# Peptides against a protein of PDB entry 5HOI: the designs that were tried, part 82

Target 1, 351 residues: chain A of PDB entry 5HOI
Amino acid sequence: FRYMPFSPAGTPFGFTDRRYLTMNEVGYVSTVKNSEQYSITVSFFDVGRFREYHFEDLFGYDLCFLNEKGTLFGQSKTGQIQYRPHDSIHSNWTKIIPLQAGERITSVAATPVRVIVGTSLGYFRSFNQFGVPFAVEKTSPIVALTAQNYRVFSVHYSQFHGLSYSLSELGTSSKRYYKRECPLPMSLPNINSDMKKDANLDYYNFNPMGIKSLFFSSYGDPCIFGSDNTLLLLSKWRSPEESKWLPILDSNMEIWKMSGGKETTDIHVWPLALAYDTLNCILVKGKHIWPEFPLPLPSEMEIRMPVFVKSKLLEENKAILNKKNEIGADTEAEEGEEDKEIQIPVSMAAE

## One batch from the design tools (peptide; made by RFdiffusion4, then SolubleMPNN)

Design b1_p13_5_s3 (from b1_p13_5, 8 letters changed)
Fold by OpenDDE base, seed 1:
Formats: C-alpha cells, sequence, structure tokens
Structure b1_p13_5_s3 (fold): chain B 351 residues (1-351), chain A 13 residues (1-13)
C-alpha cells in the first residue's frame, strides 16, 4: 500500500498531459503539463457568478480543494500549500507545511473560514482562511478530507483496522468531535477481480482507496462515494448512538434501470455533490471510469435506497413478457417495436 | 450512443 495525494473527484493523467485536480458543484480545476511546468485553470459551472482564471504552476500541485470563495492547492512531497481567492480583492497566500522524512500531505480541504491539511503520518493541521495556524493534532493516518463551514469529515487508514472516519467541528478555541476514528463501512477496491482491465489498474495506482469523492450534503451530512459506486450518507451524526451510514444510491443500479435493464458496463457515474435529494454527477461513457476533456455538463440523479434485487426484477419482467407473448399469440396484432421499458411497479414509487 | 443519450435525458436538469 502507498499513500497517494487525494482530492475530491480528482482524475489521473492516464496517457494524457492533462487531468482534473478536483471537481464539485462549484466547478472544476484542471492542470496541463508543459515541459517542467504546469498550467492550472480554475473553471466554474455558474459563469454568471464567477470568472474562469489560470496561472503557471512551478511547484507541480497534486492536491486541490475548490469552494465558493477560493481554491486551495498543495504539493504532497514538498509540503507547499497555496490559497487563491476567486475575488481579486483578497490576496493569495503560500505556506510550507513541515514534513518529516517520508511524510506526505495526503489531503487538503478549505472552507471560507478554515484550511485543513492531513498527512500520511496522521498530522491534522488547521488554519484560518488567511493561513494563520490554530492547532496540530496527531491522529491515525489521514487519506481523505472534506470540510463545510467549521465542520471537517476525515477518512483515516490503518493497516490493522482498515478505514475509519472522524467528524469534527473547528471552533476558535477548540476542536469538538462528533465522531472520532469510528469504523467506516466502505469496501476497498478488489485488486484480484477488477484489475484484469488495465484502465482499472491505472485508477487504482492513482487512488488505492477507491474514494472517488467525499463531500457534505446541502443539509450538512457527510457523504462518501467509493469504488462500488454506492453513495453513503452519515445520518443522525448529532446523536452518537443513533448515527448510521445509509446507502442512499447505487449508481450502477440506477443506470441499469434507466437503460431498461440493458448492459451498461461502459457508462459510469462520476460524483460531484449531493444537493437536496439529487446527486450532482458527470455521466461518463467509455473505457475510463473518470471524465476526460472537455468536461460534459453535470447531470442529476435522484437518490433511491437500493431496495430492489436486480435478479428478481429481471425474472419478473421475463415472466410479464412471457405472459404477454402467450396472450398475444392468439391475436395477430401488428409488430409495433414497443420499446421494452422495465415497468417498475407503481406501488413502490408512492412511499 | 442512443442508450447514453436516453440516460442523459433522464438525468437532465
Amino acid sequence: as target 1 above (351 residues)
Amino acid sequence: DELFEQIKKATAR
């Protein structure tokens, strides 16, 4: 296992000179290799609210976090971080994070009020939006971070215990934990079964945890989207005893339903954000599970708990088709190519 | 292609 730099919905270079450093509901950050330099572009979905901007990167930033007020960049090996406000009124700032021998920055997050840096040795560093440090805490090794306002969702990895998570609030004087290094019920990528396709190996080498993205919902609930393409939401996190992970969307199942039950092995969901009851995502067609260039327009997928068994739905639809063919054998009715949409029984759409 | 366009229509904002 190797600690790799993680950014929400970041993509690998693959065989290209360009990749997305991060993307979410606000926009997307791309980087292009140019000899020994990189050109970074910060693009937005709301072109009326924000202006696209670019700059030359001499450091090779491999970490990024985008919010509504600015972009945080990081270099995993050198410990350099840079915050760039979108508004020209506020100044850019740069800082070097002290790293021990072999330590890497593994993830960064930024809100309008906090900057967070996590490392492969489990150093959790907090700053205000101006890069003034608050505290340094030693945790289990951090593999992913996201933040909303004062709240931080962190994912940790131990070779002995696997994945864990923390949910904390970064006040002015102290850090409060709602959850502290609790087990995370997310499946890791299976190296033996899925690695027969070279494209999956390239993605695994880029992101060995298979965490495609993590974010807070519009309601402020922690969300994670793993390699199994299931969206998990942490429900009731304010009540420690009632807190549970809910599988609120199986994106592979939803694509399969929308296809009328056809094979969809070349269609992929790339997660951006959860807004109310919809997953904002990029629909990707092709060999790669991540979006290429140019970035397609975002799509919305309604959240639905996976109550249906695919095999049972296929058997029920075959039984309905066989009954229609038995009844239709007695009436010479015309060969209308009725698109065989899977009739989902109406009774379960109303609860 | 048609199937992908069908899914895009079903998920359009």
Scores: peptide ipSAE 0.414, ipTM 0.921, DockQ to the pose 0.839
Fold by OpenDDE base, seed 3:
Structure b1_p13_5_s3 (fold): chain B 351 residues (1-351), chain A 13 residues (1-13)
Amino acid sequence: as target 1 above (351 residues)
Amino acid sequence: DELFEQIKKATAR
């Protein structure tokens, strides 16, 4: 196992010279390799609110976090971080994070008020938006970070304990934990089943945890989207006894439903954000589970608890079709190969 | 392609 640099919805290079460093509801950050240098572009979905910008990256930033006020970059090996405000009013700043031998920055996050750096040794470093340090805490090894306002959702990995998560608030005077290294019930990528396709191996080598993204919902609930393409939301996290992970969307099931029950093994959801009751995402067609260039427009998927069993729906639809054919067998009309769209019963859409 | 465009249309804002 290797601790790899993680950024929310970041994509691998694959066989190309370009990738997305990160993407979310605000926009997307791309990097293009040019010889020994990289050209970074920060693009936005709301082109009326934000202006696209680019710069030359001499450091090879492999970590990124985008928010509404700026972009945080990091270099996992050197410990260099850079914050670039989107507005020209505020100056860029650069800092070197001290790393031990073999330590890597594994994830970075930034809000308008906080910058967070997590490492492979479990150093959790907090800063203000100007790069002034607040604290250094030793935790279990950090594999992913996201943040909203003063709150931080961190994912940790131990070889012995698997995945855990923390939810903390970085106030002015102290760090408060709502959750501290609690078990994370997310499935890890299955090496043996999924690696039969070269594209899955490339993604696994880039992201061995299979965490496609993590974010806070618009309501401030921690969300994680794993390799199983299920969106998990941490419900009732303010109440320790009532807190639970809810599988609020099986994206494979929803694509399958929208297809009329056709095989959709080449259609993928790439998560961006959860806004109210909709997953903002990129729909991807092809062998790669991640978006290529150019980036398609975002799509919205309504969140729905996975209540339905695919096999049962297929059996029920076959039974309905067979009954229609038994009733229709007395009328000789040669009407053509009508597309056997599985009518998903409207009653199943209303629960 | 048609199926993918159908899904895109169903998930369009």
Scores: peptide ipSAE 0.416, ipTM 0.921, DockQ to the pose 0.784
Fold by OpenDDE base, seed 2:
Structure b1_p13_5_s3 (fold): chain B 351 residues (1-351), chain A 13 residues (1-13)
Amino acid sequence: as target 1 above (351 residues)
Amino acid sequence: DELFEQIKKATAR
């Protein structure tokens, strides 16, 4: 296993000279290779609120976090970080994070009030929005970070314990834990089944944890979207005994329902954010599970608990069709079997 | 393609 730099909804280069460093509900950050340099563009979905900007990257930033006030960049190997406000009122700042031999920055996060850096050795470094350090804490190895306001959602990996998560609040004087290195019930990528397709191997080499994104919902609940394409929400996190992960959306199930039960192995959901009861996402068609260039417009998927089993719905529909064919012997219409939309019962579509 | 456009329309803002 190798620790790789993680950014929310970041994409690999693949066979191209370009990738998305990160994307969310605010916008998307792209980088293009120009010989030994990179050109970075910060683009926004709300073009009336924000102006797109670009700059030359001499460091080769491989970490990024976008928020409503600025963009944080990081270089995993050198420890270089840069914060760029979207407005011209606040100055850019740059800092070097001290790294030990073999240590890497694995993830970065930024809010309007906090900057967080996590490393492969489990160093958790916190700063204010101006790069002034608050604290350094030693945790289990950090593989992913996201933050909203003063709250931080961190994912950790141990060779002995697998995936864990923490939920913390970074006050001015102290760090409070709501959750500290609790087990994360997320499935890891299945190397043996999925690696038969070269495109899956490229993505696994880029992101071996299969965490497509993590974010806070509009209500401030931690969310994670794994390689199984299930959106997990941490509910009741303020009550340690009542806190649980809820599978609030199986995106493969929802695509299958929207298709009328057709095979949809070439249609993929790429997660951006959770706004109220809707997953903001990019719908992707093709062999790659990630969006290419240009970026499609975002789509919204309604949250639905995965209560239904595809096989059972297919068997029930096949049984209904067989009963209709047994009762309706006389009507000649040989219209082709393949295109019959699975009638999902209205009661099952409304829950 | 039609199926993808149908899903895209069903998920349009």
Scores: peptide ipSAE 0.413, ipTM 0.920, DockQ to the pose 0.782
Fold by OpenDDE base, seed 4:
Structure b1_p13_5_s3 (fold): chain B 351 residues (1-351), chain A 13 residues (1-13)
Amino acid sequence: as target 1 above (351 residues)
Amino acid sequence: DELFEQIKKATAR
């Protein structure tokens, strides 16, 4: 296992000189390799509210977090971070995070009021939006961070316990935990099954946890989207005894439904954000599970709990087809059973 | 690919 720099919905270079450092509902940050330097572009979906900007990166930033007020950059190996406000009123600031030998910044997050840095040794460092430090806490190794306002969702990895998560609030005087290193019921990438395709190996080497993204919903609920393409939402996190992870969307199942039950192994959901009851995402077609350049327009996928079994739908449709054949309806040509459009019952489509 | 365009239309904002 290797700790890799994580950014929400970040993409690998693959065989290209360019990648997305991060993307979310606000926009997308791209980097292009130019010899020994990089050119970074910060782009926005709301072009009326924000102006695209670029700069030369001499440090090779491999961590990024975009919010409505600015972009946080980080270099995982050197410990350098930079915050760039989108407005011209506030100045950019840089800081070096002290790293131990072999320590890496694994994730960074920024809100309009907080900057968070997590490391492979489990150092959790908090700052205000101006880079003034609040605290340093030692946790289990941090593999991913996201933040909204004063709240931080952190994912931790232990060799013994696997994935855990914390949900904390970074007040002015103290850190409050709602959840502290609780088990995260997310499946890790299966190297033996998923690595049959070179593209999956490249992605695994980039992101060995398979966390495509994590974010807070519009309601302030922690969300995570893993390698299984299931969106998990942490429900009732304010009530410790009632808190549970809900699988609110199986994106592979939803694509399969929308296809009429056809094979869709080349269609992928790339998560951006959860806004109310819709997953904001990029639909990707091809060998790579991540978006290429140029970035397609975001799509909205309605959240639906996976309450039905695909096998039952297939059996029911086969039974309907067999009954039609018995009634002597001239069924046109033997299109292979795999390419037949599956009628999804309205009751199962609405749930 | 018509299928991909159908899915895009079904998920359009």
Scores: peptide ipSAE 0.416, ipTM 0.921, DockQ to the pose 0.793

Design b1_p13_5_s4 (from b1_p13_5, 8 letters changed)
Fold by OpenDDE base, seed 1:
Structure b1_p13_5_s4 (fold): chain B 351 residues (1-351), chain A 13 residues (1-13)
Amino acid sequence: as target 1 above (351 residues)
Amino acid sequence: DPLFEQIRKAVAR
């Protein structure tokens, strides 16, 4: 296992000179290799609210976090971070994070009020939006971070205990924990079964935890999207005893349903954000599970708890088709190529 | 791809 720099919905270079550093509901950040330099572009989905901008990167930023007020960049090996406001009113700032021998910045997050840096040795560093430090805390090794307002969702990794998570609030004088290094019930990528396809190995080398993204929902609930393409939401996190992870979407199952039950091995969901009851995502077609260039328009996928078993739905639809063929054998009705869409039972929304 | 366009139309609602 190797600690790799993580950014929400970041993509590998693959065989190209360009990749996405991060993407979410606000926009997407791309980087292009140009000899020993990089050109970074910060693009937005709401072109009426924000203006696209670019700059030359001499440091090779491999960490990024985008919010509505600015973009945080980081270099995992050197410890350099830079915050760039989207407006021209506020100044850019740069800081060096002190790293020990072999330590890496593994993730960064930024809100309009906080900047957070996590490392492979479990140093959790907090700053205000101007880069003024608040505190340094020693935790288990940090592999991913996201933040909303004053709240931070952190994912930790231990070789002995696997994945854990924390949920904290960064006040002015103190850090409060709602959850502290609790077990995270997310499946890790399976190296033996899935690595037969070279494209999966390239992604695993880029992101060995298989965390495609993590974010807070519009309601302020922590969300994580793993290598199994299941969206997990942390429900009731304010009540420690009632807190539970809910599998609110199996994206592979939803793609399969939308296909009428056809094989969809070349269609992938790339997560951006959870807004109300919809997953904002990029639909990807191709060999790679991540979006290429240019970025397609975002899509909205309605959240649905996985209540249905695929095998049972296939058996029920075969039984319905066989009954229709037995009844239809007495009437010479024309061979219309009726696209045999699987009738998915309307989930009675339990009122 | 007709199947990809079908899925794309289903998530655009």
Scores: peptide ipSAE 0.311, ipTM 0.897, DockQ to the pose 0.801
Fold by OpenDDE base, seed 5:
Structure b1_p13_5_s4 (fold): chain B 351 residues (1-351), chain A 13 residues (1-13)
Amino acid sequence: as target 1 above (351 residues)
Amino acid sequence: DPLFEQIRKAVAR
C-alpha cells in the first residue's frame, strides 16, 4: 500500500501529458506537462458566472479542490499549498505545510470559510479562507477529504482497521464531531479481479483506495463513490445511533438497465456531485474508467437503491423467453436477429 | 455508438 495524493474525481495522466486534478459541479481543473513545468487551467460549467483562468505551475501541484469561491492547490511531497480565489478582488496566498520525514499531504479541501489539509500521518490541519491556522489534530492516516461550509468529511485508513470516516464541524473556537473514526463500509479495489485490464492497474496505482470522489449532497449529507461504482450516502448523521450508509445508486446496474440488459463494459460513470435526487456525472465511453480530453458535458442520473439482483432478472427473463418459445412453435415467422432487449418490468423503471 | 447515445439520452431526462 502507498499513500497517494487524492483529489475529488481527479484522473491519472495515463499515456498522456494531461490530466484532471479535480472536478465537481462547479467545474474542472486540468494540468498539462510542459517540460519541467505544468500549465494549470481552471474551467467552469457555468461560463456565465465564472471566467476560465490559467497559470504556470512551477511546483507540480498534485492536489486540488475546487469550490464556488476559489481553488486550493497542494503539492503532496513539499507541503506547499496555494489558494486562488476565482474573483480577482481577492489575493492568492501560498503556504508551506510542515511535513515530517516521509509524511505526505494526502488530501486538501476548501470551502468559502475553511481550508483543510490531511496527511499520511493523520495530521488534520485547519485554516480559514485566508490561510490563518486554527488547529492541528492528529487522527488516523487521512486518505481523502471533502468539505462544505464548516463541515468536513474525512476518510481514514489503517492497515489493521481498514477504512474509517469522520464527520466534523469546524467552528471558530472548537471542532465538533458528529462521527469520529467510525467504520466506513466501502469496498476496496479487488486487485485480483479488477487488475485483468492494464487500465485498471494504472488507475489503482494512481488511487489505491478506489475513491473516485467524495462530496456533500445539496442537503449536506456526506457521499462517497468507490471502485464498486456504488454511491453511498450517510443518512441521519445528526443522530449518532440512527446514522447509516445508504447505497443510493449502483451505477453499473443503472447503465445495464438503460442498455436493455446489454453488456456495457466500456461505459463508465464518473461522479461529480449529488444535487437533490440526481447524481451529476460524466458518462465515459472507452477503455479508461475516467474522462479523457475534451471533457464531455455532465449528465444527470437519478438515484435508485439497488433492490434488484442482476442474476435473478436474467433468470426471470430467460424463463419468460423459454415460455414464449414453447407457445410460439407453430409460427415459422423468420423474425430476424432482433436485439434481445431484456424487458425490464415497468415497476423497476418507476421506483 | 448507438448504445452509448441511448444511455446518454436516458440520463438526460
Scores: peptide ipSAE 0.318, ipTM 0.898, DockQ to the pose 0.675
Fold by OpenDDE base, seed 2:
Structure b1_p13_5_s4 (fold): chain B 351 residues (1-351), chain A 13 residues (1-13)
Amino acid sequence: as target 1 above (351 residues)
Amino acid sequence: DPLFEQIRKAVAR
């Protein structure tokens, strides 16, 4: 296993000179290779509220976090970080994070009030929005971070314990834990089944944990979207005994329903954010599970708990078809079995 | 792709 730099909804270069460093509900950050340099563009979905900007990157930033007030950049190997406010009123700042031999920055997060840096050795570093340090804590190795206001959702990896998560609040004087290194019930990428396709190997090499994104919902609940394309929400996290992960959306199931039960192996959901009861996402068509250039417009997918099994629905529909054929209804339509829309029960159809 | 456009219309509501 190798620790790789993680950014929310970041994409690999693949065979191209460009990738997305990060994307969310605010916008998307792209980088283009120009010989030994990079050109970074920060783009926004609300073009009336924000102005797109670009700059030359001499450091090769491989970590990024976008919020409504600015963009945090990081270089995983050198420990360089830069915060760029979107407004011209506040100054950019740059800092070097001290790294030990072999240590990497694995993830960065920024809110309007906090900057967080996590490392492969489990150093958790907190700063204010101006880069003034608060604390350094030693945790299990950090593989992913997100933050909203004063709250931080961190994902950890141990060779002995697998994936864990923490939920903390970074006050002015102290860090409070709501959850500390609790087991994370997320499936890891299945190397043996999925690696038969070169495109899956490229993505695995970029992101071996298969965490496509993590964010806080509009209600402030931690969310994670893994390689299984299931959105997990941490419910009741304020009550330690009642806290549980809820599978609130199986995106592969929802695409299958929306297709009328057709095979949809080339249609993918790329997660951006959770706003109320809708997953903001990019629908991707193609061999790659991630969006390419240009970025498609975001889509909104309604949250639906996965209550139904595809195989059971297929068997029920096949049994209904067989009964219709036995009852001698001469419906002459020899349209091939593959093109028949599955009758999805009304409770499963999008209203 | 007609199927992709169908799905795209279904999630744009």
Scores: peptide ipSAE 0.313, ipTM 0.894, DockQ to the pose 0.713
Fold by OpenDDE base, seed 3:
Structure b1_p13_5_s4 (fold): chain B 351 residues (1-351), chain A 13 residues (1-13)
Amino acid sequence: as target 1 above (351 residues)
Amino acid sequence: DPLFEQIRKAVAR
């Protein structure tokens, strides 16, 4: 296992000279390799609110986090971080995070009020939006971070214990934990089944945890989207005894339903954010599970608990079709090969 | 791909 730099919804280079460093509901950050340099572009979905900007990256930033006020960049190996406000009123700042031999920055997060850096050795470093340090804490190895306002959702990995998560609040005087290194019931990528396709191997090498993204919902609930394409939401996290992960969307199931039950092995959901009851996402068509260039417009997918079994739906629809054919066998009408669209019962859309 | 466009229209509603 290797600790790789993680950014929310970041994409690999693959065989190209360009990738997305990160994307979310605010926008997307791309980098293009030009010889020994990189050109970074920060793009926004709300073009009326924000102005796209670009700059030359001499450091090779491989970590990124975008928020409504600025972009945080990081270099996993050198420990360099840079915060770039979107507004020209505030200055850019750069800092070097001290790294031990073999230590890597594995994830960075930024809110309008906090900057967080996590490392492969489990150093959790917190700063204000101006890069003034608050604290350094030693945790289990950090593999992913996201943050909203003062709250931080961190994912940790141990070779012995697997995935865990923490939920903390970075107040002015102290760090509060709502959850501290609790088990994360997310499936890791299955090397043997999924690696039969070269595209899956490339993604696994880029992101061995298979965490496509993690974010806070609009209600402030931690969300994670794994390699199984299931959106998990941490419900009732304020109540330790009642807190649970809810599989609020199986995106493969929803794509399959929307297809009329057709095979959709080349259609993928790429998660951006959860706003109310909708997953903001990019629909991807192709061999790669991640979006290519240019980035398609975001789509909204309604969240639904996976209550239905695909096999049972197929059997029920076959039984309905067979009954219709038994009733229709007495009328000779040669009406053509009408596309056998599985009518998903409207009642299954209302529960 | 007509199927992809069908899905895209379904998530845009």
Scores: peptide ipSAE 0.317, ipTM 0.897, DockQ to the pose 0.685

